# Peptides against a protein of PDB entry 5D63, part 64

Target 1, 292 residues: chain A of PDB entry 5D63
Amino acid sequence: SLRRGIYHIENAGVPSAIDLKDGSSSDGTPIVGWQFTPDTINWHQLWLAEPIPNVADTFTLCNLFSGTYMDLYNGSSEAGTAVNGWQGTAFTTNPHQLWTIKKSSDGTSYKIQNYGSKTFVDLVNGDSSDGAKIAGWTGTWDEGNPHQKWYFNRMSVSSAEAQAAIARNPHIHGTYRGYILDGEYLVLPNATFTQIWKDSGLPGSKWREQIYDCDDFAIAMKAAVGKWGADSWKANGFAIFCGVMLGVNKAGDAAHAYNFTLTKDHADIVFFEPQNGGYLNDIGYDSYMAFY

## One batch from the design tools (peptide; made by RFdiffusion4, then SolubleMPNN)

Design b2_p14_2_s2 (from b2_p14_2, 6 letters changed)
Fold by OpenDDE base, seed 4:
Structure b2_p14_2_s2 (fold): chain B 292 residues (1-292), chain A 14 residues (1-14)
Amino acid sequence: as target 1 above (292 residues)
Amino acid sequence: SIIDEFRREYHALR
C-alpha cells in the first residue's frame, strides 16, 4: 500500500507530472500535465498523500505549494470531468477529494481512482505538452492504458526512515541519542539545501570563539531551513529535513556541531558543514546527539 | 563541559 508521504506523480507513458497550474490556491485551479526536472523541487508538482483511516488505500492529495486538494469537479463520473485544486482538509469526507490509489497491473505504477465516481485520473490523450488536460475518465484497475498510470516518486521520509538512515551511518557514537521533532520530512536536493544556506547569510558569517561558533552555525542553518519551509509551502503536516548533530572526535578531546541531510535515495545521511557549505561522508566526528 | 569541547574543535574548522 502507498505510504503517507510527499510524492512527485509522473505519468507512466510520457515525461509529464501532475501539476497544479501556477501553484494557485484558487478553487477550481486546473490540475494539468507539465514537464519536470529530475532532482529538483518541482514546486507545483508535489502532493502530500494523507491516508484516510479505515478506508483502504484511500487518500487525500494536498498540493504542497498551494495547500489545496486534488478535487474531481462535482464528483462527476463523466469522462473528461475536470480535476482541479480546491480547498479542503486532510481527513475530509468529501468524495470529490478522496482518491483510492493502488498498484496498476504492471506492479510499478499506480492508478488514482476517485472514491465516489470510480473514475480514474487520466492524462487525456497522453498529451506530453505543458498544460495538458488531466481529467476523470472511465477505466478499470487492470487496464494497461498509460494515460491512467502514474509513478509515485516519494520525495519525503518518515521520522522512522530518517532514524533508520542515521542508525546505518558508521559515524554515530555509542552514546547517541536522537530526538525526532516531526513526523514527515521533505528531503531537499543538495542544490536547494545549499541555496538556503547561501540565502541565510551564513557564508558571510564570521566564526567567533564561543559567541558565534559551530553550534550557532548549525542552529542558524536549521532555523533557515525551517523559515524557508514556512515561507515556501502552504500545506501543513510535514517539515523540511535538516538535522543538527553534536559529535565528538575519535580522540575524545574535541567536539563539533554540524548539520546533516539525507542522500538522494533517502537511504543514508550526509553531513553538512554550515561553516563552509560542504557536504561530507565523514566530518571527523561521531554523533552523540541529534535532533531533526 | 561538552559545550567547551565544541568550541575548542571549531577553532580548527574555521
Scores: peptide ipSAE 0.030, ipTM 0.686, DockQ to the pose 0.134; fails the geometry check
Fold by OpenDDE base, seed 3:
Structure b2_p14_2_s2 (fold): chain B 292 residues (1-292), chain A 14 residues (1-14)
Amino acid sequence: as target 1 above (292 residues)
Amino acid sequence: SIIDEFRREYHALR
């Protein structure tokens, strides 16, 4: 079953992703096929899938950028019915915005079926051009039509997944205590993480004993990421991943505060030194406390 | 433990 999370949704047949045109929040904004760049934030192409309680395999899909929801126009079962962004809520009962998402017959891709109409999200004619029509179309779950098959690339982690990544890291002290602040986290590419760091002013900040030392740098980075998230996305119900750690060195005579994020595959953490913007697999400290 | 002692007496961060 598909987990709650943020997904980049890519067509199985052509290199096209489900895109909310111009990221517009206007009702009726077309959802279209559009090219994407791997390992980057594809701003208009990220969707928060929220599972509907007690309705098997059924979700709303909220566009992260616009805060609007994937909507089958008038819930029509007619082939070629437009799929648009429209205002909504995560747990709506509106069948125009309810999508049953299950594995296709190939076992890797998913199909997206409108709950009411039973039609499927279709990249019309498999058109790979920017702005290609996405519509509701007749189909079956077992049909192999690539126009209706989609890869769901997870761009976020749950708090539990983050916890697991931390737990398997070798630089965690035996007395470690972690504190989870949110439930779901968008994981940023390092390039974006670094850019936020640069824009925060931290690269020009001077270390000063006690008054502005390691904890201040680490907390400032966390705050900068939080602000970036709030300013960048209209959807709610998720955070941007940026952790803070306190660690002690092997000698036990020094402690440090630093940041961390997740690796590309979300399986491991990487340490980030906010005083110089460096990414390290070993920062020289074993963490005894984290919050993220 | 060493870490407990450190936290108690010398927990200031650098």
Scores: peptide ipSAE 0.042, ipTM 0.659, DockQ to the pose 0.131; fails the geometry check
Fold by OpenDDE base, seed 2:
Structure b2_p14_2_s2 (fold): chain B 292 residues (1-292), chain A 14 residues (1-14)
Amino acid sequence: as target 1 above (292 residues)
Amino acid sequence: SIIDEFRREYHALR
């Protein structure tokens, strides 16, 4: 079953993603097919899937950028009914905004069925052009029509997944204590992470004994990422991944504060030195404390 | 332990 998380949703037939046009928060904004750039933030194409309690395989889909929800216009079962962004809530009872999402017959892609109408999210005619219509369309769970099959590429991690990634890392001290601050984290590409670092002013910050040293740099980076998240996205219920660690060297006579993020596959962590913007698999310290 | 010391004395970080 599909887990709660942030997804980039890509058509199984053509290189097109589900896009909220212009990222607009206006009710009735078209949801369309649009090209995407792999391994980048596709701003208008990220969707938070929130599972509905006690309703099997059923979710709301919140656009991360606009904070609005995927909505089947008037809940109509007519083929060609528009799918739009519309104001809503994560746990709405409005069947226009409830989507049953399950594996297709191919076992890799998903189909997205409107809970009320029982029609499916359809890239009309498999059109790969930017702005192509996405609509509700008649279908079945078992048919192979790629117009109605979607790959859900997970762009976030749960706190448990982050915890597991940390636990697998060889540079964790035996006395490690981790503190989880949020439940779901958007994982940024390194390029974006670095840009936030640059924009924070940290590259021009001077290390000063105790008054502005490693902990200040690490916390400033965390704060910068948090602010970037708040300024960039209108959806709630997630954070931007950026961890802070305290570590001790092998000799046990020096400690350091630094950041970390997750690798592209979300399976591992990579260390980030906020004093120079470097990414390292080994920062020379074993973490005895982290918060993220 | 030195780890405990560092945890208590945050200023000891480099």
Scores: peptide ipSAE 0.042, ipTM 0.673, DockQ to the pose 0.174
Fold by OpenDDE base, seed 1:
Structure b2_p14_2_s2 (fold): chain B 292 residues (1-292), chain A 14 residues (1-14)
Amino acid sequence: as target 1 above (292 residues)
Amino acid sequence: SIIDEFRREYHALR
């Protein structure tokens, strides 16, 4: 089954993603097909899928940017019914905002069925143009129509997945203790992570003994990412991934504080030096503590 | 150990 997480949802037939038009929080804002750029955030095209307890394969879909939810207008079963953003809650009982999401017959893509109407989210006519209509449309689970098939590209990791990525890294000390702060993390592209670092002022910050040294840089980076997250997204229930580590060198006579994030495939961690903005597979220290 | 010291004395980090 689909895991809780943040997804970029791409049509199986054309290079178009499910987009909340202009990222608007207004009720009735159209959800449309729109082009996307790989390996970027795609601001209006990220959706938090929250599984509904005790309802199999059923979710709400919250737009990260607007904080509004995917909504089938009036819950109508008529083909061509608009799918819009609308105010809601993660665990709503409103069937207009409940979506059953399961694998399509091809075993790779998903179909998105409205819980109430039993119609499917459809890129009308497979139109690849920006602003193309997305609507509820009649269909079946076994149909091969690519207008109703969607790839769910996961853009986040659970705390457990992050923990696992850390655990398999070779630069973890035997005394390592990790502290998980949140449950689900949006993983940023390095370009975005770097931009946050630049905007924080850290590139121009001066290292000063104890009063502003490695721990201050590392914590400042995490704070900057946290603020960026709060300022950028209206949805709740997730964090932006940015870890802090304390590590000891091989000689055991020096320690360092630094950051880390996840690789593109989410399988590994990469270290980030907030004093120079560098990404490293080996920062020269073995981590004995992390929080993220 | 040095690890214990660093855990207790965060300001000792470089």
Scores: peptide ipSAE 0.041, ipTM 0.675, DockQ to the pose 0.174

Design b2_p14_2_s3 (from b2_p14_2, 8 letters changed)
Fold by OpenDDE base, seed 2:
Structure b2_p14_2_s3 (fold): chain B 292 residues (1-292), chain A 14 residues (1-14)
Amino acid sequence: as target 1 above (292 residues)
Amino acid sequence: SIEDEFRQRYYALR
């Protein structure tokens, strides 16, 4: 069962992802196949899947960049019907924007069926070119046609998953208390995380005793990430992952404030020192408090 | 709480 989250959706047959053309918020903007770069933010190719209560395996798909939703034009069951971005809401009852998403027969990829028309999201002719047509097309759940099979690469974590990643880290103090701020977090590549840090002005900020020290740096980084998120994405219902920790050293005679993010596989955390932009597996402190 | 007391000890961060 697909869980709520942000996904990069890739065709099972060719290296093409589901892309909202130009990231436009206009109604009727084509959703197309487009090339992607692994391990980067593919801005127009991220989709928030929101499960519909009491409707099994059924979701809306909100484009993270535009804030619009995947929409089967007129809900038509005709093969070749356009799939577009269109204004909507996460829990809409409009069957044009409701998608049943379940595992395909291969057990790895998913098929995306329109709830109303029962047709499937199809990369027409398996065309790998940028701008290739994506349409509703007739099909069955059991068919092996890769034109209608999609890998859902999860780009976010739930608060519970983040909590679990923290819990398994060896640099957590016995007195640790974590505070969860949001429910779902887009996890950034380190390169993007670092760029936000650079753009924040923190690299040029001077450490000053108490007036602008470790806690100020750590909070400033989190604020910068928050602002970046707000300025970059039109969709709601998620946050950008950037944690703040307070930690104590092994000797128990020094404390520090720092940041942390998640590793690429989302299984672990990595510490980030906002005073110098460094990533560390061991920052020299055990966390007794975090909020993220 | 004991936890609160511990955190209070480290209120001043470096």
Scores: peptide ipSAE 0.056, ipTM 0.692, DockQ to the pose 0.225; fails the geometry check
Fold by OpenDDE base, seed 4:
Structure b2_p14_2_s3 (fold): chain B 292 residues (1-292), chain A 14 residues (1-14)
Amino acid sequence: as target 1 above (292 residues)
Amino acid sequence: SIEDEFRQRYYALR
């Protein structure tokens, strides 16, 4: 079963992702196939999948950038029916915006079936060109047509997954207490994380004893990430991952405040030093407190 | 507490 989360949805046949054209929030904005850059933020190609309670394997798909939802035009079952962005809500009852998402016959990719029409999201003709039509199309769950098969690459983690990643890290103090602030987190590539850091002004900030020291840097970074999230995305129901930790050194005679994020595979955390923008697997401290 | 120690024994990068 597909978990709630943010996904980059890529065609199984060609290197094309499901893209909301221009990231527009206008009703009727075409959803199209578009090229993407791996390991980057593909701004118009991220979708928050929200599971519908008591409806098996069924979701709304909210475009992260526009805040609009994947919508089968008029809910038509006709092959070639446009799939567009349209205003909606996460737990809508509108079958035009309800999508049953289950594994395809290959066991790796998914098919996306409109709940009402029972047609499938189809990259028409498997066209790999930018702007290629994505439409509802007749199909079955068991057929192998790659035009209707999609890889769901998870771009987010749940709070539980983040908690688990922290728990696996060897640099956690025995007195550790973690505080979870949100439920689902978009995990940024380091390049994006670093860019936010740069844009925050922290690289030029002067360390000053007590008045602007490690805790100020760490909190400023988290605040910058939060603002970046708010300014960048119109969808709700998720946060941007950026943690703050307080740690003590092995000798127990020094403490530090720092940030952390998740590794590319989301399995581990990596420490981020906001005073210099460095990523470290070992920052020299064991965390006794974190919030994220 | 460790938290108290943080206030007294903070680390600085220079």
Scores: peptide ipSAE 0.038, ipTM 0.712, DockQ to the pose 0.150
Fold by OpenDDE base, seed 3:
Parts: structure tokens; C-alpha cells; sequence
Structure b2_p14_2_s3 (fold): chain B 292 residues (1-292), chain A 14 residues (1-14)
């Protein structure tokens, strides 16, 4: 089954993603097909899928940017019914905003069925143009129509997945203790992570013994990422991934504080030195403590 | 612990 998480939802037939037009929070804002740029933050095209307790394979879909929810207009079962952004809550009982999401017949893509109407989210005519209509349309789970098939590209990790990535890294000390702060994390591309670092002022900050040294740099970076998240997204229920580690060198005579993030495939961690903005697979320390 | 050892030796994070 589909896991709780943040997804970029891409059509199986054409290079188009599900886009909330202009990222607007207004009720009735059209959801449309739109082009996307791989390996970047596609601001209006990220959706938090929240599973409904005790209802199999059923979710709400919250737009990260606007904080509004995917909504089938009036819950109508008519083909061509508009799909819009609309105010809502993660665990709503409104069938206009409840979506059953399961694998299509091809075993790779998903179909998105409205819980009430039993119609499917459809890229009308498979139109690849920016602004193409997305609507509820009649269909079945076993049909092969690519207009109703979607790839769910996972853009986030759970705390458990992050924990697993840390656990398999060779630069973890035997005394390691990790502390999980949140449940789900948007993982940023390095370019975005670096830009936040630049905007924080840390590149121009001077190392000073004790008063502003490695721990201050690492905590300042995490604070900058947290603020960036709060200022950028209206949806709740997730965080931006940015970890802090304390580590000791192999000789056991020096300690360091630094940051870390996840690799593109989310399988491993990469270390980030906030004093110079460098990414490293080996920072020269083994972590005995982390929080993220 | 590592932290205790550093405290005792007056080592700090660098």
C-alpha cells in the first residue's frame, strides 16, 4: 500500500505533473497538468498523502504550498467534473476529498479514485500542455488508459527510514544515540540545501574559540532550515530534513559538531560541514549523538 | 561516556 508521505505525482503517459495552479489557497483553484523540472523543488506540485485510519488505501492529498486539499467538485460522478484545491483537514469525512489510491494493472503506476463518486483522476485527453484539465472521469481499476495512471515519486522519508539510513552508515560510533524530532521529512536537493545555507549568513560567519564554533554553526544551519520550511509551506504534519551530529575522531582526542542530510535515493546519509558548505561521505568523525 | 571523558579532560567541541 502507498505509504504516508510527500509525493510528486507524474502522469504515466506524458511528462506532466499534478499542479495546483499558482499555488493558490483559494477554494476552487484548478488542479492542472503542468511541466516539471527533475531533481528540483516543484513548489506547486508536492502533495502530502495522509492515510485515513481504518479505511483501506484511502487518503487525503494536501498541497504542500497552499495547505489546501484535492477536492472533486460537488463529489459529482459525471465525467469531466473539475478537480480543485479546497480547504479541508487531514482526517476529513468529506468524500469529495477522500481518494482511494492503489496500483494500476501495470504494477508500477497508481490510479486515484474518489471515494464517493468512484471516478478517477484523469489528465483529460492526455494533454501535455501547461494548464491542461484534470478531472474526475469514469473508469475501472484494470483499464490501461494512461490518462488515469500516475507515478508517485516519493519526496520524503519517515523517521524510521531516516533512522535506517543512519544505522547503515560506517561512520557511526558504538555509543551512538539518536533522537527523532518529527515523523515525516521532506528531503531537499543539495542545491536547495546549499542555498538555505548561503541565505543564512553562515558563509560569512567567523569561527571563534568556544563563543562561536562548530556546534554554533551546526545549530544555526538547522535553525535556518527550520525557518525556511515554516516560511515556504502552508501545510502541516511534516518537517524539512536537516540533522545535527556530534562526533569523535578515530584517535578519540577530538570532537566535532556537523550537519547531515539524505542522498537523492534516500538510502544513505551525507555529511554537511556548515563552516564551509561542503558535502562529504567521510567527515573524519564517528557520530555518538544525533538529532533530526 | 565520550562526553564524560571530554568534560573531565576539559575537551570541547571544536
Amino acid sequence: as target 1 above (292 residues)
Amino acid sequence: SIEDEFRQRYYALR
Scores: peptide ipSAE 0.037, ipTM 0.685, DockQ to the pose 0.159
Fold by OpenDDE base, seed 1:
Structure b2_p14_2_s3 (fold): chain B 292 residues (1-292), chain A 14 residues (1-14)
Amino acid sequence: as target 1 above (292 residues)
Amino acid sequence: SIEDEFRQRYYALR
């Protein structure tokens, strides 16, 4: 079963992803196939899947950038019906915006079926060109047609998953207490995380005893990521992952504040030093407190 | 608590 989360949705047949054209919030904006770059944000191609309570395997799909929802035009069951972005809500009862998402017969990819029409999201003709039509099309769950099979690459983690990643890290103090701020987190590539750091002005900030020291740097980075998230995405119901830690050194005579994020596979944390923009597996401190 | 005392020791971060 598909978990709540943010997904990059890639066609199983060709290197094309489900893309909201130009990231536009206008009703009726085409959803199309578009090329993507691995290990990047792919701005218009991220979708928040929100499970519908008490409706098995059924979700709304909110475009992260536009804040609009995947919508089958007029809920029509006709093959070739346009799939567009349209205003909506996460827990709508509108069957035009409800999608049953389950594993395909190959056990790896998913199919996306409109709840009302029972047609499937289809990359028409398997066209790999930018702007290729995505439409509702007749099909069955057992068909092997790659036009209707999609890989769901999870781009986010739940708070529980983040907590688990922290818990298995060797640089956690015995007195550690973590505080979870949100429920679901978009995990950024390091390149994006670094760019936010650069744009924040922190690279040029001067360390000053007490008045602007390690905690100020760490909190400023957290704030910068928060603002970046708010300014970049129109969807709600998620946060951007950026943690703050307080740690003590092995000697027990020094403490430091720093940031952390998750590794690409989301299984581990990596420490980030906001004073120099460095990523480290060992920052020289064991964390006794974190919030994220 | 012991935990509170520990954190208090490191109140002033560097």
Scores: peptide ipSAE 0.054, ipTM 0.687, DockQ to the pose 0.214

Design b2_p14_2_s4 (from b2_p14_2, 8 letters changed)
Fold by OpenDDE base, seed 4:
Structure b2_p14_2_s4 (fold): chain B 292 residues (1-292), chain A 14 residues (1-14)
Amino acid sequence: as target 1 above (292 residues)
Amino acid sequence: SIIDLFREQYYALR
C-alpha cells in the first residue's frame, strides 16, 4: 500500500509528470502533464498523499506548491472530465478530492481512481507535451493502458525512516540521543540544499570564538532551511529535512556542531559542514545528539 | 566544558 508522503508522480508510458499548471492556487487550475528534470525539486509536481483513516487505499493529494488538492471536476464519471487543483482539506469527505491509489497490474506503477466516480486519472492520448490534458477516464484496475499508470517517486521520508538512516551510520556515538521534530520530511537535492546555504549568508559569515562558532553555523543553516520551506510551499503537514548534530571526535577531546541530510536514495545520511558548504561521509566526529 | 570542546574543534580545523 502507498505510504503517506510526498511524491513526484510520473507517467508510466512517457516522461511526463502530474503538474499543477503554473503552481496556481486558484480553484479550477488545470492539472496537466509536464516534463520534469530528474533529481531536481520539480516545484509544481510534488504531491502530499494523505491517507484517509478507515478508507482503504484512499488519499487526498495536496500540491505542495499551491496547497490545493487534486479535484475531479464535479465528480463526473464522464470520460474526459477535467482534473484540477481546488481548495480543500487533507481529510475531506468530498469524493471529488478522494483518490484510491493502488498498484496496477504491472506491480510497479499505480493507478489513481477517483473514489466517487470510479474513473481513473488519465494522461489523455499519452501526450508527452507540456500542458497535455489529464482527465478522469473510464478504466479498470487490471488494464495495462499506460495512460492510466503512474510511478510514485517518493520525495520524502518519515521520521522513522530518517531515524533508521541515522542508526545505520557508523559515525554515531554510543551516548547518542536523537530528537524528532516533525513527522514527514521533504528531502532536498544537494543542489537545492547548497543553494539555501548560499542564500543564507553563511558562506560569508566569519567564524568568531564562541560568539559565532560551529553551533551558530549549524543552527543558522537549519533556520535557513526552515524559512525556505515556509516561504516556498503553501501545503502544510510536512517539514524540510535538515538535521543538526553535536559530535565528539575519536580522541574525546574535541566536539563539533554540524548539519546532515539524507542521500538521494534516502537510505543514508550525509554530513554537511555549514562553515564551508561541504558534504562528507565522515566529518571526523561521532554524534552524541541530533535533532531534525 | 562543552564550550571548550567546541573551541577545541575549531582550533583543530584552523
Scores: peptide ipSAE 0.033, ipTM 0.704, DockQ to the pose 0.101; fails the geometry check
Fold by OpenDDE base, seed 1:
Structure b2_p14_2_s4 (fold): chain B 292 residues (1-292), chain A 14 residues (1-14)
Amino acid sequence: as target 1 above (292 residues)
Amino acid sequence: SIIDLFREQYYALR
């Protein structure tokens, strides 16, 4: 079954993603097909899937940027019914905003069925153009029509997954204690992570003994990412991944504070030095404490 | 241990 998380949802037939037009939070904003750029933040094309308790395979889909929800207009079962962004809540009972998401017959893509109407999210005519209509359309779970098949590319990790990634890293001290701050984390491409670092002013910040040293840099980066998240996205219920670590060197006579993020495949962590913006597989310290 | 010190007490970080 589909896990709670943030997804980039791509059509199985053409290189088009489910896009909330202009990222607008207005009720009735069209959801459309739109081109995307791999390995980047596709701002209007990220969706938080929130599973509905006690309703099998059923979710709300919140647009990360607008904070509005995927909504089948009037819950109509008519083919061609508009799918729009609309105000809502994560655990709504409104069937216009409830979507049953299960694997298609090909075993890799998903189909998205409206809970009430039983119609499917359809890229009309498989149109690959920007702004192509996405609508509710008649279908079945076993059909092979790529207009109704979607790849769910997970762009986030759960706290448990992050914890597991940390546990696999060889640069963790035996006395390590980790503290989880949130439940789900959007994982940024390094380019975006670096841009936040640049925009924070940290590249020009001066190291000063104790008054502004490694811990200040690391915390400042964490704060910058947090603020970036708050300023960039209207949806709630997730955080932006940026960890802080304290580590000790091999000799056990020096300690350092630094950041870390996750690799592209989310399987491992990579260390980030906020004093120079470098990404390292080995920062020269073994972590005895982290919060993220 | 030095690690206990790092975790529970002040120690200068680089």
Scores: peptide ipSAE 0.057, ipTM 0.672, DockQ to the pose 0.164; fails the geometry check
Fold by OpenDDE base, seed 2:
Structure b2_p14_2_s4 (fold): chain B 292 residues (1-292), chain A 14 residues (1-14)
Amino acid sequence: as target 1 above (292 residues)
Amino acid sequence: SIIDLFREQYYALR
């Protein structure tokens, strides 16, 4: 079963992703196929899948950038019916915006079926060009048409997954206490994380004893990431991953505050030193406290 | 413990 999360949704047949055209929040904005760049933030191509309680395998899909929802125009079952962005809510009862998402017959890709019409999200003619039409189309769960098969690449982690990643890290002190601030986190590429750091002014900030030391740097980075998230995305119900840790050295006579994020595969954490922008697998401290 | 000290003391962090 598909988990709640943020997904990049890629066609199984051609290198095209489900894209909200221009990231526009206007009702009726076309959802189209568009090229993407792996390992980057594909701004208009991220979708928050929210599972509907008590309706098996059924979700709303909120565009992260626009805050609007995937919508089958008029809920029509006619082949070629437009799929658009439209205002909505995460737990709507509008069948135009409810999508049953289950594995296809190949066991790796998913099909996206409109709950009401029972038609499937289709990259029309498998067109790989930017702006290619995505529409509702007749289909079945078991057929192999790649026009209707989609890979759901998860771009976020749940708080539980983040917790598990931390727990696996060897640089966690036995007295560790972690505090979870949010439920779902978009995980940024390091390049984006670093750019936020640069834009925050922290590279030019001077360490000063007590008045602006390690904790100030670490918290400032956390704040900068939070602000970036708020300024960048219109959807709600998620955060941007950026943790703060307090750690003690092996000798037990010094402590440090620093940041951390998740690795590309989301399985591990990597430490980030906000005083110099460095990423480290070992920052020289074992964490006794984190919040993220 | 020293960990408790670092958690509670103003000057604990570098």
Scores: peptide ipSAE 0.046, ipTM 0.675, DockQ to the pose 0.171
Fold by OpenDDE base, seed 3:
Structure b2_p14_2_s4 (fold): chain B 292 residues (1-292), chain A 14 residues (1-14)
Amino acid sequence: as target 1 above (292 residues)
Amino acid sequence: SIIDLFREQYYALR
């Protein structure tokens, strides 16, 4: 079953993603097909899938940027019915905003069925152009029509997944204690992470003994990422991944505070030195404490 | 405070 998380939803037939036009929060804003750039933040094309308790394989889809929800206009079962952004809540009972999401017959893509109408989210005519219509359309779960098949590219990790990534890293001290701050984390590309670092002013900050040393840099980076998240996205129920670690060196005579994020495949962590903006697989310390 | 999550510190941070 599809896990709670943030997804980039890409058509199985053409290089087009489900896009909320202009990221607008207005009710009735068209959801359309639009081109995307891999390994970047596609701002209007990220969707938080929230599973509905006790309703199998059924979700709301909240646009991360606008904070509005995928909505089948009037819940109509008519082929060609518009799919729009509309105000809503994560656990709504409105069938216009409830989507059953299950694997298609090919076993890799998903189909998105409106809970009420039983029609499917359809990239009309498989049109790859920017602004192409996305609509509810008749279909079946076993039909192979690529207009109704979607890849769900996971852009976030759960706290459990992050914990697992940390646990398998070789630079964790035997006394390690981890503290989880949130439940779901948007994982940023390094380029975006670096840009936040640059914009924070940390590149120009001077190390000063005790008064502004490694812990201050690491905490300042986490604060900058938190603020960036709050300022960038209207949806709730997720955080931006940026960890803080305390570590001790092999000799046991020095300790350091630093940041970490996840690799592209979300399977491993990479260390980030907020004093110089470097990414390292080995920062020279074994972590005895982290919070993220 | 989030700082309260830190254990008793036995190592000097640099």
Scores: peptide ipSAE 0.066, ipTM 0.680, DockQ to the pose 0.382

